# Peptides against a protein of PDB entry 7AE7: the designs that were tried, part 288

Target 1, 321 residues: chain A of PDB entry 7AE7
Amino acid sequence: KVYKDLREFLEVLEQEGQLIRVKEEVNPEPDIAAAGRAAANLGKNQPAVFFEKIKGYKYSVVTNVHGSWQNHALMLGLDKNTSTKDQFYELNRRWDKFPVPPNVVKREAAPCKENVIDKDINLFEILPLYRINEQDGGFYISKASVVTADPEYPDDFNKLNVGTYRIQVKDRDRVGIQALAMHDIAVQLEKAEAENKPLPIAITIGNNPLVTFMASTPVGYNQNEYEFVGALQDGVPMDIVKSDLYDHLYVPAGSEVVLEGHIIPRVRTVEGPFGEFPGSYSGARLQCEVKIDRITHRTNPIFENLYLGIPWTEIDYLMAL

## One batch from the design tools (peptide; made by RFdiffusion4, then SolubleMPNN)

Design b2_p29_3_s2 (from b2_p29_3, 20 letters changed)
Fold by OpenDDE base, seed 1:
Structure b2_p29_3_s2 (fold): chain B 321 residues (1-321), chain A 29 residues (1-29)
Amino acid sequence: as target 1 above (321 residues)
Amino acid sequence: SLKEELEKIEKENQARVAAAEAAFAAAQA
């Protein structure tokens, strides 16, 4: 089984008993985080949790999409009871199919282009934002697949980077992003900042689960994550579409929300703290700032966000494969 | 193998971190 988007995967999770729907209206805080913790206590078969109604917001949230070995098996289109060993064997077998180039679809065929916001941008109108941990310094977007390119080689598709970074909402149209020296985005940002130029960026939310997986998996600087997604789909290309603002950035065609903008050169603002692990907070740091210039989104967009639970988090599963 | 590739990437990332830390230390001196 191959998935075009998050919605097709959530349908399979529900059919397989790996998704819980919360149909009653919840408060953003503390109910989303509390329900996530309750789901983690269900033992080995941790389901995704889908919140249909959130007080004060129009749209839904889903958490813990990658939160179990069963969900990882299903992500690979395997039986949910496939052993971790057999999942790893299949991942290795498919990895050798790299590169599998993506299909570039027309703008009119891309679900992520159904709606456009290019003025009076307000992230709170599109994303049901909440504090993940009680002591978090703000609202975080923790499962975004962030698209950037090498500003010296913008037309080199092999240098297109899709990565997962800690993102704090700063204002209606601004987010902080944690770009560490080990990340490919840091190399690209250094080149842009050397010339005092903005770095083009697309922050994509609610993707095909293999896009989220590959965005969290380290690859070579000259390797494209989309070409690995095609390999992990056993040779079936994924669908991408050109961004609206930039000719050299491509986003997943099925993304729930795409935030297009730029990293402001040579600006650093206070970000954090954030609870990266249960009981462990990263301190406040000076981080990069992104200006959001355009939003595209599916009708009734689903905000996929990270769940942090004890003893296993989604990060633990994403890093264990 | 995937394992060997990941180990290679990890070493490259560690080298980038070490270079950035050294550059920062030199700029503070």
Scores: peptide ipSAE 0.024, ipTM 0.387, DockQ to the pose 0.020
Fold by OpenDDE base, seed 3:
Structure b2_p29_3_s2 (fold): chain B 321 residues (1-321), chain A 29 residues (1-29)
Amino acid sequence: as target 1 above (321 residues)
Amino acid sequence: SLKEELEKIEKENQARVAAAEAAFAAAQA
């Protein structure tokens, strides 16, 4: 089984009893985090939690999408009761199918292009932002698949990077991004900053679960995460579409929200703290700043965000495979 | 193998971190 987007996956999670739907209006704080913690306490079969209504916001939130081995099995299109061992065997078998090139779809065929905002950018109108942890220094976008390219080789599709990075909302149209030296984005940013040029960026939210998985999985600098997604789909190509601002950046066709903009060269602003793990906070640091110049989104976009639960976080499952 | 590839990537990442730390130390000196 292959999923085109997050919505198809959420439907399957719900059918398989791996999604809790919260229909009543909740407060963004503390209710989202509290409900996530409650879901984590259900044991090994941790469901996703879908919040239909959030006070003060128009759109929904989903969390803990990758938060269990059952959800990982379903992500691979396997039976939810597939053993961890068998999931690893299947993952390895499919990995050998790399590369599976994606399909480039027309703009008109891409759900992520249903709506456009190109003026008066306000992230709070599109994303139901909340503090994940009580001690967080702000609102975080923690499950984005961030698309960047090598500025020296913008047309080299193999150098197109799709990665997951900690993103703090800084203003209506600005986010801080943690680009660590070990990440491919840091290499690309270094090249751009050497010339004092902006680095083009597309921050994609609410993706095909295999895109999110691959964005969290280390790959070679000259390997494209979308080609691995096709491999993990057992040879079925995923659908991508050209970004609106940049000819060289491609985003998942089914993304719920796409934030297009640029990393401001040689600018560093205070970011953090963020509770990456329960009871542990990364300190505040000077980090890169992104200007958001354009948003495209699906109608009634779903904000997928990371769940930070006890004892097992979603990140533990994303890194375990 | 996937394992060997991941080990390679990890080594490359460790080298990048070490280089960044060295550059940072040099910039503070």
Scores: peptide ipSAE 0.023, ipTM 0.441, DockQ to the pose 0.020
Fold by OpenDDE base, seed 4:
Formats: C-alpha cells, structure tokens, sequence
Structure b2_p29_3_s2 (fold): chain B 321 residues (1-321), chain A 29 residues (1-29)
C-alpha cells in the first residue's frame, strides 16, 4: 500500500491495532510524554498514540508513528508481522528504483494548502506544543521534514534538501534550528550567509511516513529525498506542491502543516537543552534562527511529534535502517 | 479560555528560552 499523507497511514495503523486513540482531554505535560512511555512499555508492538484533545489547544497530536517494527512494516506497505530481515531486504530492493521523480500537483489539489496564515502568525494556535522531557529548555518540533535549496542553484531539483533537524520554538513566529555542519542544509546556509542573505525554508509537519523516514536518512547532496520516497513506494511517485513563498521549494502535498520562512543570516541564538536520549541532554548551543513568514495547513491539522522515552525510541527506528 | 491558555503557554515558553539564553551568556562571560 502507498500512503498519500499521514492520515492514510494513521488509518492503517488504527486498522492494524498499531494506534491507540486517547479521546479524553489530556494535559500537554506530563500526559503526552507519560502516555508515550506507557505505550512503549506495551512490549514488542509499540503503537502510535493519537491525542484527540489537548488542554489549551485546538488541534491534535500524534506520537510514536514510527515507534515499532510493525509500524515500520506498515509504512513500507508490508504485513505488520514482516520480519526485520525481510523489511531490510524489501527496503534495499526498492532503494535500487531510485530515482522516482515526484508528481508536482496544482495548489488547489494539495491538502496542505486548505488554510493560509500570512499575518499575526502564532505557532501555538496551530501546533499543540509541549515539552517532551521535563528538563527541555522549550517546546520542540522534532519530526519536521525541512526543505531547503542551494541558493546558488535554486532551480536544481537534485540539490533540493529534505532533512530532519531539531527545531525549538522561540516565539510565535520564530524557531531555532540545529543545522549541523555535516548536513546539506549547512552547506546551503553557508552559501546564503556568505552573501548575508536569508535562506528560504519550508518546515513541513505531519507527512507521509516515508517522507519523514527519508528526511531522517542521509543521502547525497545531489540526490533528492522525494525521488527516494518514490523508490520506497515501489515506483509510485509521491505528490509535491510548490511552496507559497518560494517557487523553488516543493513541499509534500499532504503535509498537515507547512511553516514557510527564512533562516536569518549570521544570527545565532541559544537553543536547548533537549533530552535527545533517555538520561542524556544536549547542552544549550548557539543555533540558527528561522523567521516564519507564512503558514499553510490542512483543516484540523495533526501535529506529529517524536516520542522520546525508553530505549528503542522512535528515533532509533528512524535511524536503524 | 483557549486564548488564555495559549497566552500562558507562550509566556512560559518565552521565559524558558530567555532563561536558557541568560544561562548561556553567563557561561560565556
């Protein structure tokens, strides 16, 4: 099976008994993290956890979407009981189908364009933000697929980067982003900052699970993650759409939320601490800052966020392959 | 109200960020 968006995947997870729906109103803290830990303790079949109602927020949260081998099998459109070995073989078989170019859809056909916010931007009105860990220095967006381009070659689709980065919310319309020197975004940012120019960025949240997977998977600088998504869909192209602010940035058509903006050149602000692993906190560091200039979102957007809990966290499944 | 809760959450986040910034600045001094 191929998924157009997060919602189609969540439907399959629910049908397969790999999603727990929490219908009662929860507190953002500590209930979301506590429920995630409880779900992780259910043993081998770690389900996604969908929170329908969050106190103080309008929209829902889902966590632990990639949090098990069963969920990973389902992501690949396989039987949930497919062995890790067979999943690996299938992944490698599909990888050889690269490149599978995406379909560019019209704006009117893209669910991520259903609603627009271009003034009075407030991330808290769109995303049910919470601290994942008690000692976190702020609210994090941890499963975003971040889209950037080479500012020297903005029209080179092969240099379009879709990556996962740690994002801390700083203000209503500002986020900190951890762009490590080894990441393609750092190369692109360096080029922009050399000219003291903003780097265009689209932070996409709540995607097709293969987009999230590929955004977390290292690829070559001249390889497009969307073309790998098509390969991992066994040759079925994914759907992308132009960003509203930038013709050269393409976002998944089915994204729940798209934060469009720019990395502010030559500005570094404190980001962190963040509990990346149980019992380990990354220290506060000077990181890049993004100004959010426009939001597009689906009606009743689902905030997909990382579950950080007991060993074999969701990140381990995203990185283990 | 939803608005009041959102404003509270925002203020709490801003305070945490400011505290982290201040702590970092103090460590660099």
Amino acid sequence: as target 1 above (321 residues)
Amino acid sequence: SLKEELEKIEKENQARVAAAEAAFAAAQA
Scores: peptide ipSAE 0.018, ipTM 0.365, DockQ to the pose 0.769
Fold by OpenDDE base, seed 2:
Structure b2_p29_3_s2 (fold): chain B 321 residues (1-321), chain A 29 residues (1-29)
Amino acid sequence: as target 1 above (321 residues)
Amino acid sequence: SLKEELEKIEKENQARVAAAEAAFAAAQA
């Protein structure tokens, strides 16, 4: 099975008994994190947790989408009881199909374009933001697929990068992003900053689960993550759409929320601390700052965010494949 | 302290942020 978006995957998770739906109103803190921890304690077969109603917010949250081997099997369109060995075998078999170029769909065919916000941007109106850990230095977007291009070769689709980075909400229309030197985005940012130019960026939230998987998987600088998604879909191309602000940036057509903006050149702001795992914080650092200039989103967007639990976090499953 | 240094840098960045945003807006027009 191939999924067009997060919603199709959540439907399958629910059908397979791998999603818990919380229908009662919850407090964003501490209830979301507490419920995530409780779900992790249900054993090795950890379900996703979907929160329909969050106090003070209009929209929903889902966590722990990739938080088990059963969820990974379902992501691949396999039986939920498929062994890790057989999942790896199937991943490797499909990996050899790279590259599978994506389909570029028209704007009117892309669900991520259903709604537009281009003035009075307020991230708190679109995303049910909460602290994952009590001592976090702010609200984090921890499961976004971030799209950037090489500013020297903006039309080179092979250099289009889709990565996962730690993103702290700084203001209504500002986020800090952790771009480490080992990340492909850091190469692109260095080129932009050398010329004192903004780096175009699209921060995509709530994607096809294979997009999120590939955004967390290291690939070559000259390899496009979308072409791997098509390979992992057993040769079925994924659907992408051109960003609204930039002709050279493409986002998943089915994204729940797309934050389009730019990294401000040669500016560093305080970011963190963040609890990267329970009981451990990376401390505060100076990181680059993104101005959000435009938001597109699906009607009733779902905020997909990372679950951090013991003994295994969701990131451990994303990185273990 | 690291905290004082970070606070200083944050304050100094305010003007650079505003200048960069203005330049970007002008380039998109």
Scores: peptide ipSAE 0.022, ipTM 0.475, DockQ to the pose 0.029

Design b2_p29_3_s3 (from b2_p29_3, 18 letters changed)
Fold by OpenDDE base, seed 5:
Structure b2_p29_3_s3 (fold): chain B 321 residues (1-321), chain A 29 residues (1-29)
Amino acid sequence: as target 1 above (321 residues)
Amino acid sequence: SLKEELEKIEEENQKRNEAAEAAFLAAQA
């Protein structure tokens, strides 16, 4: 099975008993994190947790979407009981299909374009933000697929990067991003900052699960993550759409939320602390700052966020394949 | 293999990260 978006995947997770739906209104803190921990304690088959109603917010949250081997099997369109070995075999088999070029769809055909916000941007109106850990220095967006291009070769689709980065909300229209030099985004940012230019960026939230998987999977600088998504879909192309602000940035057509903006050149602000692991907080760091200039989103957008509760965390599954 | 490719990319990423940390620390000194 191939999924067009997060919603189709969540439907399958629910059908397969790999999603818990919390219908009662919860407090963002501590209830989301507490419920996630409770779900993780249900055993080896850690389900996704979908919160329909969050006090003080309009929209929903889903966590732990990739938080089990069963969910990974389903992501690949396999039986949920497929062994880790067989999942790995199938991943390798499909990997050899690279490249599978994506379909570029028209703006009117892209669900991520249903709504537009270009004035008075407030991230808190779109995303039900919460602290993942009690001691977190702020609100984090931890499962975004971040799209950037090479400023020297903006039209080279092979240099289009889709990566996962730690993102802290700094203001209504600003986020901090951890662009480490190990990340392809850091190469692109260095080129932009050398000329004191902004780096165009699209932060995409709530994607096809294979997009999120590939955004967390290291690939070569001249390899496009969307072409791997098509390979992992067993040769079925994924759908992408041009960003609204930039001709050279393409986002998943089915994204729940797209934050379009720019990295401010040569600006570094304090980011953190963040509880990357239970009981271990990363110190405060100086990180890049992104100005959000435009938001597009689906009607009733689902905020997909990382669950960080107990090892094995969702990040451990994303990194283990 | 996918594993060997990932390991190679992780090694390259680690080297880049170490170099960037060194550069960042040097720029803050």
Scores: peptide ipSAE 0.005, ipTM 0.251, DockQ to the pose 0.022
Fold by OpenDDE base, seed 2:
Structure b2_p29_3_s3 (fold): chain B 321 residues (1-321), chain A 29 residues (1-29)
Amino acid sequence: as target 1 above (321 residues)
Amino acid sequence: SLKEELEKIEEENQKRNEAAEAAFLAAQA
């Protein structure tokens, strides 16, 4: 099974008993985090948790999408009871299919383009934002696939980077991004900042689960994560679409939300604290700031966010590979 | 101290985020 988007994956998770649907209206805090923790207590077969109704918000949240070995098996289109060993074997087998170039679809064929917001941008109107931990210094977008390019080689598709970074919401149209020196985005940002130029960015939320997986998986600077997604889809290309603002940025065609904007050059603002692990907080740091200039989104977009629970976080499953 | 400055900025960021949330919730009401 190959998934075009998050929605197809959530349907399979639900069919396989790996998704809990919360139909009652919940408070964004503390109910989302509390329900996530409660789901984690169900044992090793941790389901995704889908919140249909969130007080004060129009749209839904899903958490813990990658939060179990069963969910991981299903992501690979395997039986949910496939052993960890066999999952690793299959991952390695598919990895050797790299590169599998993506299909570039027309704008009209991309679900992420169903709606556009290009004025009066307010992230709170599109994303049901909540604090994952009580001590978090704000609202985080913790499970986004961030697309950037090399500003010196913007047309080099092999240098197109899709990565996962910690993103704090700072204002209606501003987010902080943690671009560590070890990340490919930091190389690209350094080049832009050397010329005091903005770095184009697309922050994509609610993707095909293999996009999210590859965005969290380190690859070479001259390797495109989308070509690995095609490999992990057993040779089936994924669908991408050109961003609205930038000719050289491509986003997953099925993204629930795409935040298009730019990293402001040579600006650093305080970000954090954030609970990276249960009981572990990173202190506040000076981080990059992104201006959001345009949003495209699916109708009734699903906010996929990271679950941080005990004893295993969703990160543990994303990074255990 | 640098720590005290960072703590102040953290508090300011929290207040800004809380104000943004409150403004949104008030606009939905």
Scores: peptide ipSAE 0.000, ipTM 0.255, DockQ to the pose 0.054
Fold by OpenDDE base, seed 1:
Structure b2_p29_3_s3 (fold): chain B 321 residues (1-321), chain A 29 residues (1-29)
Amino acid sequence: as target 1 above (321 residues)
Amino acid sequence: SLKEELEKIEEENQKRNEAAEAAFLAAQA
């Protein structure tokens, strides 16, 4: 089975008993994190948790989408009871199909383009933002697939990077991004900053689960994560669409929310602390700042965010790959 | 091996989940 978007995957998770739907209105803090911890405590299957109603917000949140081996099996379109060994065997078998080029769809065919915000940008109107951990220095977007390109080779599709980075909300239209030297985005940013130019960026939220998976999986600088998604779909291409602001950036056609903007050159702002692991916080650091210039989103967008409450965290499943 | 790490990971997760479930059930009782 192949999924076009997050919604098709959530439907399967719900059918397979791997999703808890919270229909009652919750407070964003502490109820989302508390319910995530409670769900992680329900035993081995660690279901996704879908919050339909959040006080003070218009849209929904889903957490712990990748939070179990059952969810990982389902992501691969396997039986939920497929052994971890057989999941890895199948993942490796499919990996050998790389590259599988994506389909470029027209703007009119891309669900992520259903709505546009190009003025008076306010992230709080689109994303039900909350603190994941009590000691977090702010609101984090922790499960975004961030799209950037090589500014010297913008037309080289093999250098298009889709990665996962720690993103702190700084203002209505600004986010801090943690770009470590080991990340491909850091190489691209260094090139842009050498010329004192902005780096174009698209921060995509609520994707096909294999996009989120590949965005957390290190690949070569000259390898495209979308071509691996097609491989992991057993040779079925994924659908991508051109960004609205940049001809050289492509985003998943089914993304719930796309934040298009730029990294401000040679600017660093305070980011953190963030609870990366239970009881472990990364300190505050100077990080890059992104200006959001345009938002596209599906009607009634789902904010997919990371759950970090109890080991094994969703990060552990995403990093174990 | 990655497999042995994953199996160890699953066993540790299972133990943590069982302990957490027991703690949650005990806290609700």
Scores: peptide ipSAE 0.000, ipTM 0.259, DockQ to the pose 0.016; fails the geometry check
Fold by OpenDDE base, seed 3:
Structure b2_p29_3_s3 (fold): chain B 321 residues (1-321), chain A 29 residues (1-29)
Amino acid sequence: as target 1 above (321 residues)
Amino acid sequence: SLKEELEKIEEENQKRNEAAEAAFLAAQA
């Protein structure tokens, strides 16, 4: 089984009993985080939690999408009861199919292009933002697949980076992004900042689960994560579409939300704290600032966000390989 | 509205972050 988008995956999770649908209206805080913690406490078979109605918001939230080995098996299109060992063997077998180039689809064929916001941008109108942890210094977008390119080689598709980074909401149209020196985005940003130029960026939310997986998996600087997604789909190419603002940036065609903008050169603002691990907070740091210039989104976009639970976080499943 | 409250919380967080940044920069100088 191959998934075109998050929605197809959520449908399978629900069919397989790996998704809890919360139909009653919940408060963003503390109910979303509390329900996530409750789901994590259900043991090894942790379901995704889908919140249909969030008080004060128009759209839905889903969390803990990658939160179990069963969900991981289903992500690979395997039986949910496939052993971790067999999942690992299958993953490795598929990994050897790299590269599998993606299909570039037309704008009209991309669900992420159903709606456009290019003025009066307000992230709170599109994303049901909440504090993930009690001591978080703000609202975080924690499961985004962030697309950037090498500013020296913008047309080199192999240098297109899709990564997962900590993103704090800073304003209606601004986010802070943690770009560590070990991240490919930091290399690209350094090149842009050397010339005092903005770095083009697309922050994609609610993706094909293999995109999210690969964005969380370190690869070589000259390796494209989308080509690994195709490999992990057992040789079926994924669908990508050109960003609206940039000819050289491609986003997953099925993304729920795409935030297009730029990293402001040589600007640093305080970001954090964020509870990356239970009982552990990364301190406040000076981080990059992104201006959001355009949003595209699916109708009734689903905000996929990270769940942090004890003892296994969703991050642990994303990084376990 | 809850949205307005959340926006206010974010604005307050932003002000705290700006103050922390200023303090951090001052400590590095």
Scores: peptide ipSAE 0.000, ipTM 0.257, DockQ to the pose 0.310

